Peptides against a protein of PDB entry 5HOI. Designs and how they scored, part 260

Target 1, 351 residues: chain A of PDB entry 5HOI
Amino acid sequence: FRYMPFSPAGTPFGFTDRRYLTMNEVGYVSTVKNSEQYSITVSFFDVGRFREYHFEDLFGYDLCFLNEKGTLFGQSKTGQIQYRPHDSIHSNWTKIIPLQAGERITSVAATPVRVIVGTSLGYFRSFNQFGVPFAVEKTSPIVALTAQNYRVFSVHYSQFHGLSYSLSELGTSSKRYYKRECPLPMSLPNINSDMKKDANLDYYNFNPMGIKSLFFSSYGDPCIFGSDNTLLLLSKWRSPEESKWLPILDSNMEIWKMSGGKETTDIHVWPLALAYDTLNCILVKGKHIWPEFPLPLPSEMEIRMPVFVKSKLLEENKAILNKKNEIGADTEAEEGEEDKEIQIPVSMAAE

## One batch from the design tools (peptide; made by RFdiffusion4, then SolubleMPNN)

Design b1_p25_1_s2 (from b1_p25_1, 14 letters changed)
Fold by OpenDDE base, seed 1:
Structure b1_p25_1_s2 (fold): chain B 351 residues (1-351), chain A 25 residues (1-25)
Amino acid sequence: as target 1 above (351 residues)
Amino acid sequence: VTVKITVTRDGKKLEISQEELLSGL
């Protein structure tokens, strides 16, 4: 087994000189091989909000995380990371992560307030947005990271225990765990069955875990999309006893329904994000399960989640908060994040 | 479950039928 650098929705080079380092709802980052150098382009779906930019990469960045404020790059072997704000007002910064012999950066994540680096030895390194370190923690080997605000969703792999996940909050003073190395009920790629399709071999060599992407939903719920093309959402994660993974979308079943019950082996869902009740994705047609160049336009797949309760409760909670702010009660609201977990009811996808 | 697929084309969200999506791919 080899730990490979993971980035959300990243694609392999295959037989080409170009790949996507990462993509999500904000945009996509591409890299092109130019002899011994790379040219990186950061592109955005909202061209009115963001300006596309490019730069020459002398380091061969193989890790990337894109957010609304900047792009984090990493080099898995050298330990170099670079943060590039999209706004030119903020300076780029570069740092070397100290790596042990044989250690690799396996994943990086960035929010407007945190930078996270995970390694093949299970070093979890946290920084602020300026690259100031907070802590180093030793965990099980990290294979994937995503983050939203102060929250981090990490996927771990052990040869003995398989896949696990953690959900943590990176406060100013301490790391809080909501979930710590709990079993992740995601199927690994079956190397013997899936590798018989030569077209997928390149992908599983690039990403042995088959994790196409992981992200937080617009509601702050951890999501993962594996090789089985099922979108899993972690529901009730604030309630340790009630927390469960929900298969909220079987994309193969949805494609099958879409085809009128025909076996469509040439259409693939490439996940970007979950916004409310819609999976933002790239629909890929062809032999490869990943998008090639040019990137197809994003598609939205409606998820029949009972999201109506969560959206309605969020609107009701916002309306209650706005009413409390209009009533000038100087009550010292303790900074208790009233992070009231909005329970997503389970609708079976069977309708 | 009728999956409605919204495709963004030319900055407009279009609800497309399953047949229209498959024909446009």
Scores: peptide ipSAE 0.032, ipTM 0.558, DockQ to the pose 0.403; fails the geometry check
Fold by OpenDDE base, seed 2:
Structure b1_p25_1_s2 (fold): chain B 351 residues (1-351), chain A 25 residues (1-25)
Amino acid sequence: as target 1 above (351 residues)
Amino acid sequence: VTVKITVTRDGKKLEISQEELLSGL
């Protein structure tokens, strides 16, 4: 096993000079190898909100995280990171992360308020959006990171214990754990079945864990999409005893239904984000399980299970709140109620 | 169950049939 640099929905070069460093609901970051240099392009799906931009990369950035405010780049071997705001009013900044001998940056994440760096030795480094450090923590080896606002979802790997995950909140003064190195019930790539297809060997050499992407849902729930093409969502994470992983979408089963029950072995789901009850993804046709160039248009897959109930319950709660405000009841709606986990009735989670 | 596939083309969300998606891929 070798620790490889991971970025959400990143693709390998394969036999080409170009790859996607990362992609999500905001856009996609591509890199093209030109001799000893790289050309990076940051592209957006909403062309009205942001303009595409490019720059020369002399460092060979192999880590990337894209959000609505900027792009974080990292070099896994040198420890260099760069943050580039999309708005030209804000300055770019660069920093070197100190690495030990043989240590690599394995993943990076950025929100409008936090920058996170994870390493192959399990160093978890936190910064503000300006690159000012908060803390360094020693964890199990980090293989993947994502973040939303102040929350961080981290995936860890041990050769003895397999995959684990943590969910934490990075306050101003302290880190809080909701989950700390708990077992992650994700299937690892099966060397004997998945690697028999030559087209998959290049992908698993690039990403040995088979984690295609990880993200937070629009409701702030941690999501992971593995080599089994199943979308897992962490439900009830605020309640340590009730928290569980839900298989909310089998994408192979959905493709099979879409084809009218034909074996479509040439169509693949590439996950971008979970927005409400809909998986935003790229449908890939061909030999490779990852998108090539040009990038196909994003597709939306409807999710039937607990997330649809959560959207309806949120709309019903908003409608009840709006009716209470019209009736002039001076109930101080504590600003803290929007962050309460919606309890899904057990009967609706089984359909 | 007809899975509605929404494709974003030219900044517009288009509901396309499964047949239209499979023919355009």
Scores: peptide ipSAE 0.030, ipTM 0.562, DockQ to the pose 0.356
Fold by OpenDDE base, seed 3:
Structure b1_p25_1_s2 (fold): chain B 351 residues (1-351), chain A 25 residues (1-25)
Amino acid sequence: as target 1 above (351 residues)
Amino acid sequence: VTVKITVTRDGKKLEISQEELLSGL
């Protein structure tokens, strides 16, 4: 296993000279290879509120986190980080994070009040928005970070225990844990199913954990979107005994419903944020599960509990067909049955 | 339930049909 730099909704280069470093509800950050340098562009969905800007990157930033106040950049190998406020009133700052031999920055996060750096050795480093350090904590190896205000959602990976998560609040004097390295019930990418398509291999080489994004909801609940395209929300995290992960959206099922039950193997959901009852996402059409250039406009997808799995509906429909055939209805078994429009039960269309 | 798909086009939120979304993708 190799620790790779993670950024929320970041895309691989693939066979191109360009990729998205990160994207969310605020905007998207792109980087383009230009000989020995990179050109970074910070773009916004609300063009009336924010102005797009670009700069030359001589360091090759491979980590990014965008918020409403600024953009945090990081270089996973060198330990360099840069914070760039969107407002010209505040100065950019750069810092080098001390890394041990073989250590990598694996994720960075920034809020208007905190900067967080996580590493492959499990160093959790916290700073204020001006790059003044608060603390260094040793945790299990960090693979992903997101933050909202003073709260941090961290994902950890152990070869022995798999995925875990922490939820913490970074006060002025101390870190409070709501959850500390608890098991994360997210499936890892299935190498045998997900990697059979060359288009997916590039993505899982870029992001071995298959975490497409993680964010806080508008209500401040930790959310994660894995390789299974299920949105998980951490409910009741303030009460440790009541805390549970809720599968609040099966995006594959929703795309399947939207297509009229057709196998749309070319439509993919790319998560941005959760606002109330809607997943803000990019709908991607094509072979790649990630958005290419130009970026499609964001879409809103309504939250639905995944009560039914597509496989059960397929099994039930096959069982109904087999029962009809046993009753002596000569329905010609034409070989084209794989493309038959699966009638979505009216009960599932009413949820 | 018709999945109400809200797309933002030209800075305006538009409710579009599933057919219009799938045709515009």
Scores: peptide ipSAE 0.027, ipTM 0.546, DockQ to the pose 0.399
Fold by OpenDDE base, seed 5:
Structure b1_p25_1_s2 (fold): chain B 351 residues (1-351), chain A 25 residues (1-25)
Amino acid sequence: as target 1 above (351 residues)
Amino acid sequence: VTVKITVTRDGKKLEISQEELLSGL
């Protein structure tokens, strides 16, 4: 096994000079190889909210994380990271992460308030949005990271224990764990079935864990999309004894239903984000399981969330709408987001 | 059950039929 640089929904070069470094609901970051240099483009799905920009990459960034405020880049071998705000008000910053001999940065994540770096030796490094360090923690080897606000979802790999995950909150003074290196019930790519298709070999060489993406839902639940094309959501993570992974979408089954019950071996789901009860994704047609150039338009797939979640969500959205209508102009009340856990009932995952 | 596919084009959400999606791929 080799630790490879992971970025959410990143694609391999394959036989081309170009790839996606990352993509999500905000946009997509592409890199083009020009001789010894790279040209990086940061593109957005909402062209009215953000302007596309590009720059020359002299370092060969192989790690990327995009959020609504900026883009984090990383170089897995050199330890260089760069944060580029989308707004011109804030300056770009660059930092070198000290790496041991043979250590690699395996994943990076950025929120508007935190920057996280994970390594093949299990060094977890946290920074603020300005690159000021908080702490260095030693964990099991990190293979993937995502973050939302102060929360971090980390995936770990041990040769002896397989996949595990952690869910943590990075406060100003301390790190809290909701989950610490708990078993992750995700299937690894089956070398014998998945790698027999030459078209998939390049992908699994690029991403040997088969994690297409990981993200937080719009409700703050950790999500992971593996090689089996099943979307897993971590439910009840605030309740240690009640927490479970829910298979909320089999995308192969949904494509099959969409095709009218025909075997569609040439249509693939590429995950971007989970917003409410919809998977934002790219539908890919062709031999490759990943999107090529140009990027197809995003699609939303409706997830049959349990009816009880839809009702509670409708009530909460109505309450949020009513509060927004009652709060006139002036009070920036620090509404402490009452971090209301959305309970997904078990019964609809079986129907 | 008609899978509603919403495509975002130019910042606008468009509901498209499955046939329109498959014809545009």
Scores: peptide ipSAE 0.032, ipTM 0.566, DockQ to the pose 0.383

Design b1_p25_1_s3 (from b1_p25_1, 12 letters changed)
Fold by OpenDDE base, seed 1:
Structure b1_p25_1_s3 (fold): chain B 351 residues (1-351), chain A 25 residues (1-25)
Amino acid sequence: as target 1 above (351 residues)
Amino acid sequence: VTVTIRVTVDGVTRRISQEELLAGL
C-alpha cells in the first residue's frame, strides 16, 4: 500500500498533461505540466466574485485546498506548502513542513482561520491563516482532510483497522474531539472488480481509498463520497451516542432512475459540495469517472433528506436566523421552503 | 418521485427532468 496525496475532488493526469488539483462549490484548481514546470490556474464558478488567476509552479504541487478566501497548495514529498489569498490585500506565504524519512503530506486543508496538514505517519499539524503553528499531534495515518471554520474532518487509515474518522474543533488553546478515530463505514474500492476497466485503474492508482471528495455541508455536517458513489453524511455528531452515518444519496441509483432503468455505464457523478438539500456535482459523461477538460458546468442533484435530518437542519436554521435577528442584520430571512415533503432516501426506506 | 436536477446555466437555475438532462449530455 502507498499513501497518495489526496485533495477533495482532485483528478489524475491519466494520459494527459493536465489535471484538477481540487474542486468544490467555490471553483476548481487546474495544473498543466509544461516540460519541467507546472502552470496552475485557480478558477471560480462565481466569476463576478473572484478573478481567475494563474502562476508558474516550480515545486510541482500535488495537494490543494480551495476556500472562499484563498488556496492552499502542498508538495507531498518536499513538505512545501503555499497559501495564496484570492484578495491581493494579503500576501502569499510559503512554509516547509518538516518530514521524516519516507513521510509524505497526504492531505491539506485551509479555512479563513486555520491551515491543517496531515501526513502518512499520522502527524496532524495545525496553523493559523498566516502559517503560525499551533500544535503537532500524532494520530493514525491521515489519508484525507477537510475543514470548515474551526472544524476538521479527518480520515485515517491503518492496515490493521481500516478506515477511521475524526471530527475535531481547533480552538485557540486546545483541540476538542467530537469524534476520535471512530470506524468509518465506507467500502474501500474492490481492486478485483473495479480495476477490470483500465480507465478505473488510473484513478485507483491516484486515489487508493476511492474517496472522490469529502466536505462539510452548508449546515456543517461532515460528508464523504466514496468509490461506491454513495454520499454519506455524519448526522448528530454533537451527540456521540446518537451520531450515525446516513446514506443520503446513492448516485448510482439516481443515475439508474434517470436513465429509465437502463444500465448507464457512461454517466458518473463527481461531487463538489452539499448545499442545503442539493448535491453540487459535475456530471461526467465518458470512460473516465472524473471530469476532463474543459470542466462541464456544475449540476445540482436534489437530495431527499430523512425526516430526522431535516428536522435538525430546520432547528439549526431557526437558531441561525434567531442569532442573525439578534445581531440586527437585515438579511431577509429567505423563508426556507418549510413545506418541502420530507422524503426518506430509498436507501433508508429499508428501515 | 422524480429526481429533478437543478442545473444553473448562465446564472439561470432550471429544474431539468432526468430525461432532459440525459438528452443534453
Scores: peptide ipSAE 0.023, ipTM 0.533, DockQ to the pose 0.434
Fold by OpenDDE base, seed 4:
Structure b1_p25_1_s3 (fold): chain B 351 residues (1-351), chain A 25 residues (1-25)
Amino acid sequence: as target 1 above (351 residues)
Amino acid sequence: VTVTIRVTVDGVTRRISQEELLAGL
């Protein structure tokens, strides 16, 4: 087994000289091989908010994380990382993460307030947005990271225990765990079934865990999208005993419905983000399960949030509203219509 | 699950049917 560098929604080169290093709701980062160098482009979906920029990469960055304030780059073998703010107000910074013999950076994440580096030996390194270190922690080997604000969702892999996850908050003084190396109920790629199509072999060589992406929802819930094309959401993570993974979207089933019940082997969902009740994604048409160039326009797939997730969102929104009302602002909240109980048909609970 | 796809084109967000999306791909 080899630990491969992972970035959210990153694509392989395949037979091409170009790939996406990462993509999400903010934009997409591409890299093009240019002899011994790489040209990196940071592109945005909101062209009015951000200006596309490019630079020459002499290091061969194979890790990337994009947020609304900047882009973090990493080189898995050398341990080099670079943070590039999108604005010119803050300077770029570069540092080398010390790596042991055979250690690799496996994933990086960045928020406007935190930078996180995870390694194949399970070193979890935290920094502020200026690259000032907070801590180094030893965990199980890290294979994927994402972060939102102060929260970090990490995926770990052990040859003995399989996949696990952690959910932590990186405060100013301490790291808090909501979840610590709990079992992750995600299926690994089935090499024997999925490799029968040559087009998928390149992807699983690039990403042996089959994690297409991981992100936080707009509500701050950890989400993961695996090789089974199911979007999993971690519900109730604030209550360790009540926390559960919810399959909120089977994208294969939704594609199957879209096709009128025909086996469509040429349409694939590539996840970007979860905003409210919509999965932002790229619909990929073709042999490869990942988007090629040019990048298709993002699509929003409306997901039926499970009723118990909607109810909690309503409760959390009511709790936020009640806290605002205790602060004495007479805003007549219009009675938003009681969203009728979406009865999940009993037939979907039995298979 | 009625998957409606919201597509934003030229700053106009419209819901398109799955059929319209598949026809445009």
Scores: peptide ipSAE 0.020, ipTM 0.561, DockQ to the pose 0.387
Fold by OpenDDE base, seed 3:
Structure b1_p25_1_s3 (fold): chain B 351 residues (1-351), chain A 25 residues (1-25)
Amino acid sequence: as target 1 above (351 residues)
Amino acid sequence: VTVTIRVTVDGVTRRISQEELLAGL
């Protein structure tokens, strides 16, 4: 296993000279290779609220976090971080994070009040929005971070224990844990032999954990979207004994319903944020599971608990068809097995 | 049930049909 720099909804370069460093409900950050340098552009979905800006990156920033007040950049190998406010009132600042031999920054997060840096050795570094340090804590190796206000959702990886998560609040004087290195019930990518031939292999080389994104909901609940395309929400986290992960959207099932029960292998959900009852996402059409250039407009998907597995519905429909054939109704066997509109049960269409 | 997706374009939220979405993709 190799620790890779993680940013929420970041995309690989693939065979191109450009990628998204991060994207969310606020906007998207792109980088383009220009010989030995990079050109970074910070773009916004609300063009009336924020002005797009660009700059030349001589450091090769591979980590990014975007919020409503600024953009945090990081370089995983050198330990350089830069915070750029979107306004011209506040100054940019740069800092070098001290890294040990072989240590990498694996994730960065920023809120209007906090900057967080996580490393492959499990150093959790906290700062204010001006880069003034609060504390350094040693945790299990950090693979992903997100933050909202004073709250931090961290994902950890151990070769012995797999994925864990923490939920903490970064006060002025102390860090409070709501959850501390608890098991994360997320499936890791099945690196089957077939994925090595898939054009999506580049994605799993870029993001070995398959975490497409993590964010806080509009209600302040931690959310994670893995390689299984299921949105998990941490409910009741204020009551540690009652806290549970809820599968609140199976995006593969929703795409399947939308396609009229057709196997759409060319439509993919790319998560941005959860706002109330809707997943803000990019619908990606094509061979790659990640958005390319230009970025499609964001779409909203209504959240639904996955009560039914597609395979079970397919088996039930096959069993119904076989029973009809046994009853001797001369329904002409039209050859096209592929185009049979799978009747979605009315109950699944009405929920 | 026509699955209508809410798409916000230029600050205007519209419900578009699946066919309109797939035609714009």
Scores: peptide ipSAE 0.022, ipTM 0.531, DockQ to the pose 0.371
Fold by OpenDDE base, seed 5:
Structure b1_p25_1_s3 (fold): chain B 351 residues (1-351), chain A 25 residues (1-25)
Amino acid sequence: as target 1 above (351 residues)
Amino acid sequence: VTVTIRVTVDGVTRRISQEELLAGL
C-alpha cells in the first residue's frame, strides 16, 4: 500500500498535462504542467460571487481544499502549505509543515475558521484561518480530511485494522471527539473487478482508497463517496450509540434508471456536495470515471432521504426558521413551495 | 429522479433539464 495525497473530488493527470486538484459546490481548482512549473486556476460555479484567478505554482501543489472564503494548497512531500483567501482584504500565507523522513501530508482541509493537515504517520495538525497553530495530535495514519466550520471528518487507514473515521470539533482551547477512530463500513476498490478497464488503473494508482470525495452535508452530517459509487451519510453522530452510516444514494442504480434500464458503462457520477436532498455532482460521459477538460456543468441528483432523516431535517429547518424569526429578520418568506411528496421506493421504505 | 443542472450566477440558480445536459455532453 502507498499513501497518496488526497483531495476531495481530485482527478489524476492520466495521459494529460492537466488535472483537477479539488472540486466541490463552490468551484474547482485545476493545475496544468508547464515544464518544471504548474499553473493553478481557481474557478467558481457562481461566477458573479467570485472571480476566477490563477497563479504560477513553483512547488507542485498536489493537495487542495476549496471553501467559500479561500483555497488551501499543500505539497505532500515538502510539507509546504499555502492559504489563499478569495477576497483581496486578507493576505495569502505560506507555512512549512515539519515532516519526518518518509512522512507525507496525505490530506488538507480548510474552513473559514480552521486549517487542518493530516499525514501518513497520523499527525493531525490544526491551525486557525491565519495559519496560527493550535495543536499537534498523533492519530492513526490519515488518508482523507474534510471540514465544515469547527468540525473535522477524518478517515484513517491501518494495514491491520482497515478504514476508520473520526468526527471532531476544534474549539479554541480543545478538540472534542464525537467519534474517534471508529470502523468505517466503506468498500475498498476491488482490483480484480474495478481494474478490468485500463482507464481505471490510473485512477486507483492516484487514489488507492477509491474515495472519490468526502464532505459535510448542508445539515453538517459527514458524507463519503467511495469506489462503489454509493453515497454514505453518517446519521445521528451526536448520539454515539445511535450513530449509523446510511447508504442514501446508489448512483449506479440511479444512472441505470435514468438510462431507461440500459447498462450505461460510459456515464459516471462525480460527487461534489450534498445539499438538502440533492447530490451536487458532475455527470461524466466517457472512458474515464473522472471529469476531463472542460468541466461539464454540475448536476443535481435528487436523493430519497430515509424517512427518519427527512423528519429530522424538517424539524431542524423549522427550528432554524423559528430562530431566524426570533432574531427579527423580516425576510418575507414566500409561502409558495408546496411540499412535493417524494414517493419513496418500496425497497427503501421497508427499513 | 430528476437530474437538473444547477448553475448559480449572481445568486440566481438556474436549473437546466437532463435533456439539455445530455445534449451538451
Scores: peptide ipSAE 0.022, ipTM 0.579, DockQ to the pose 0.268

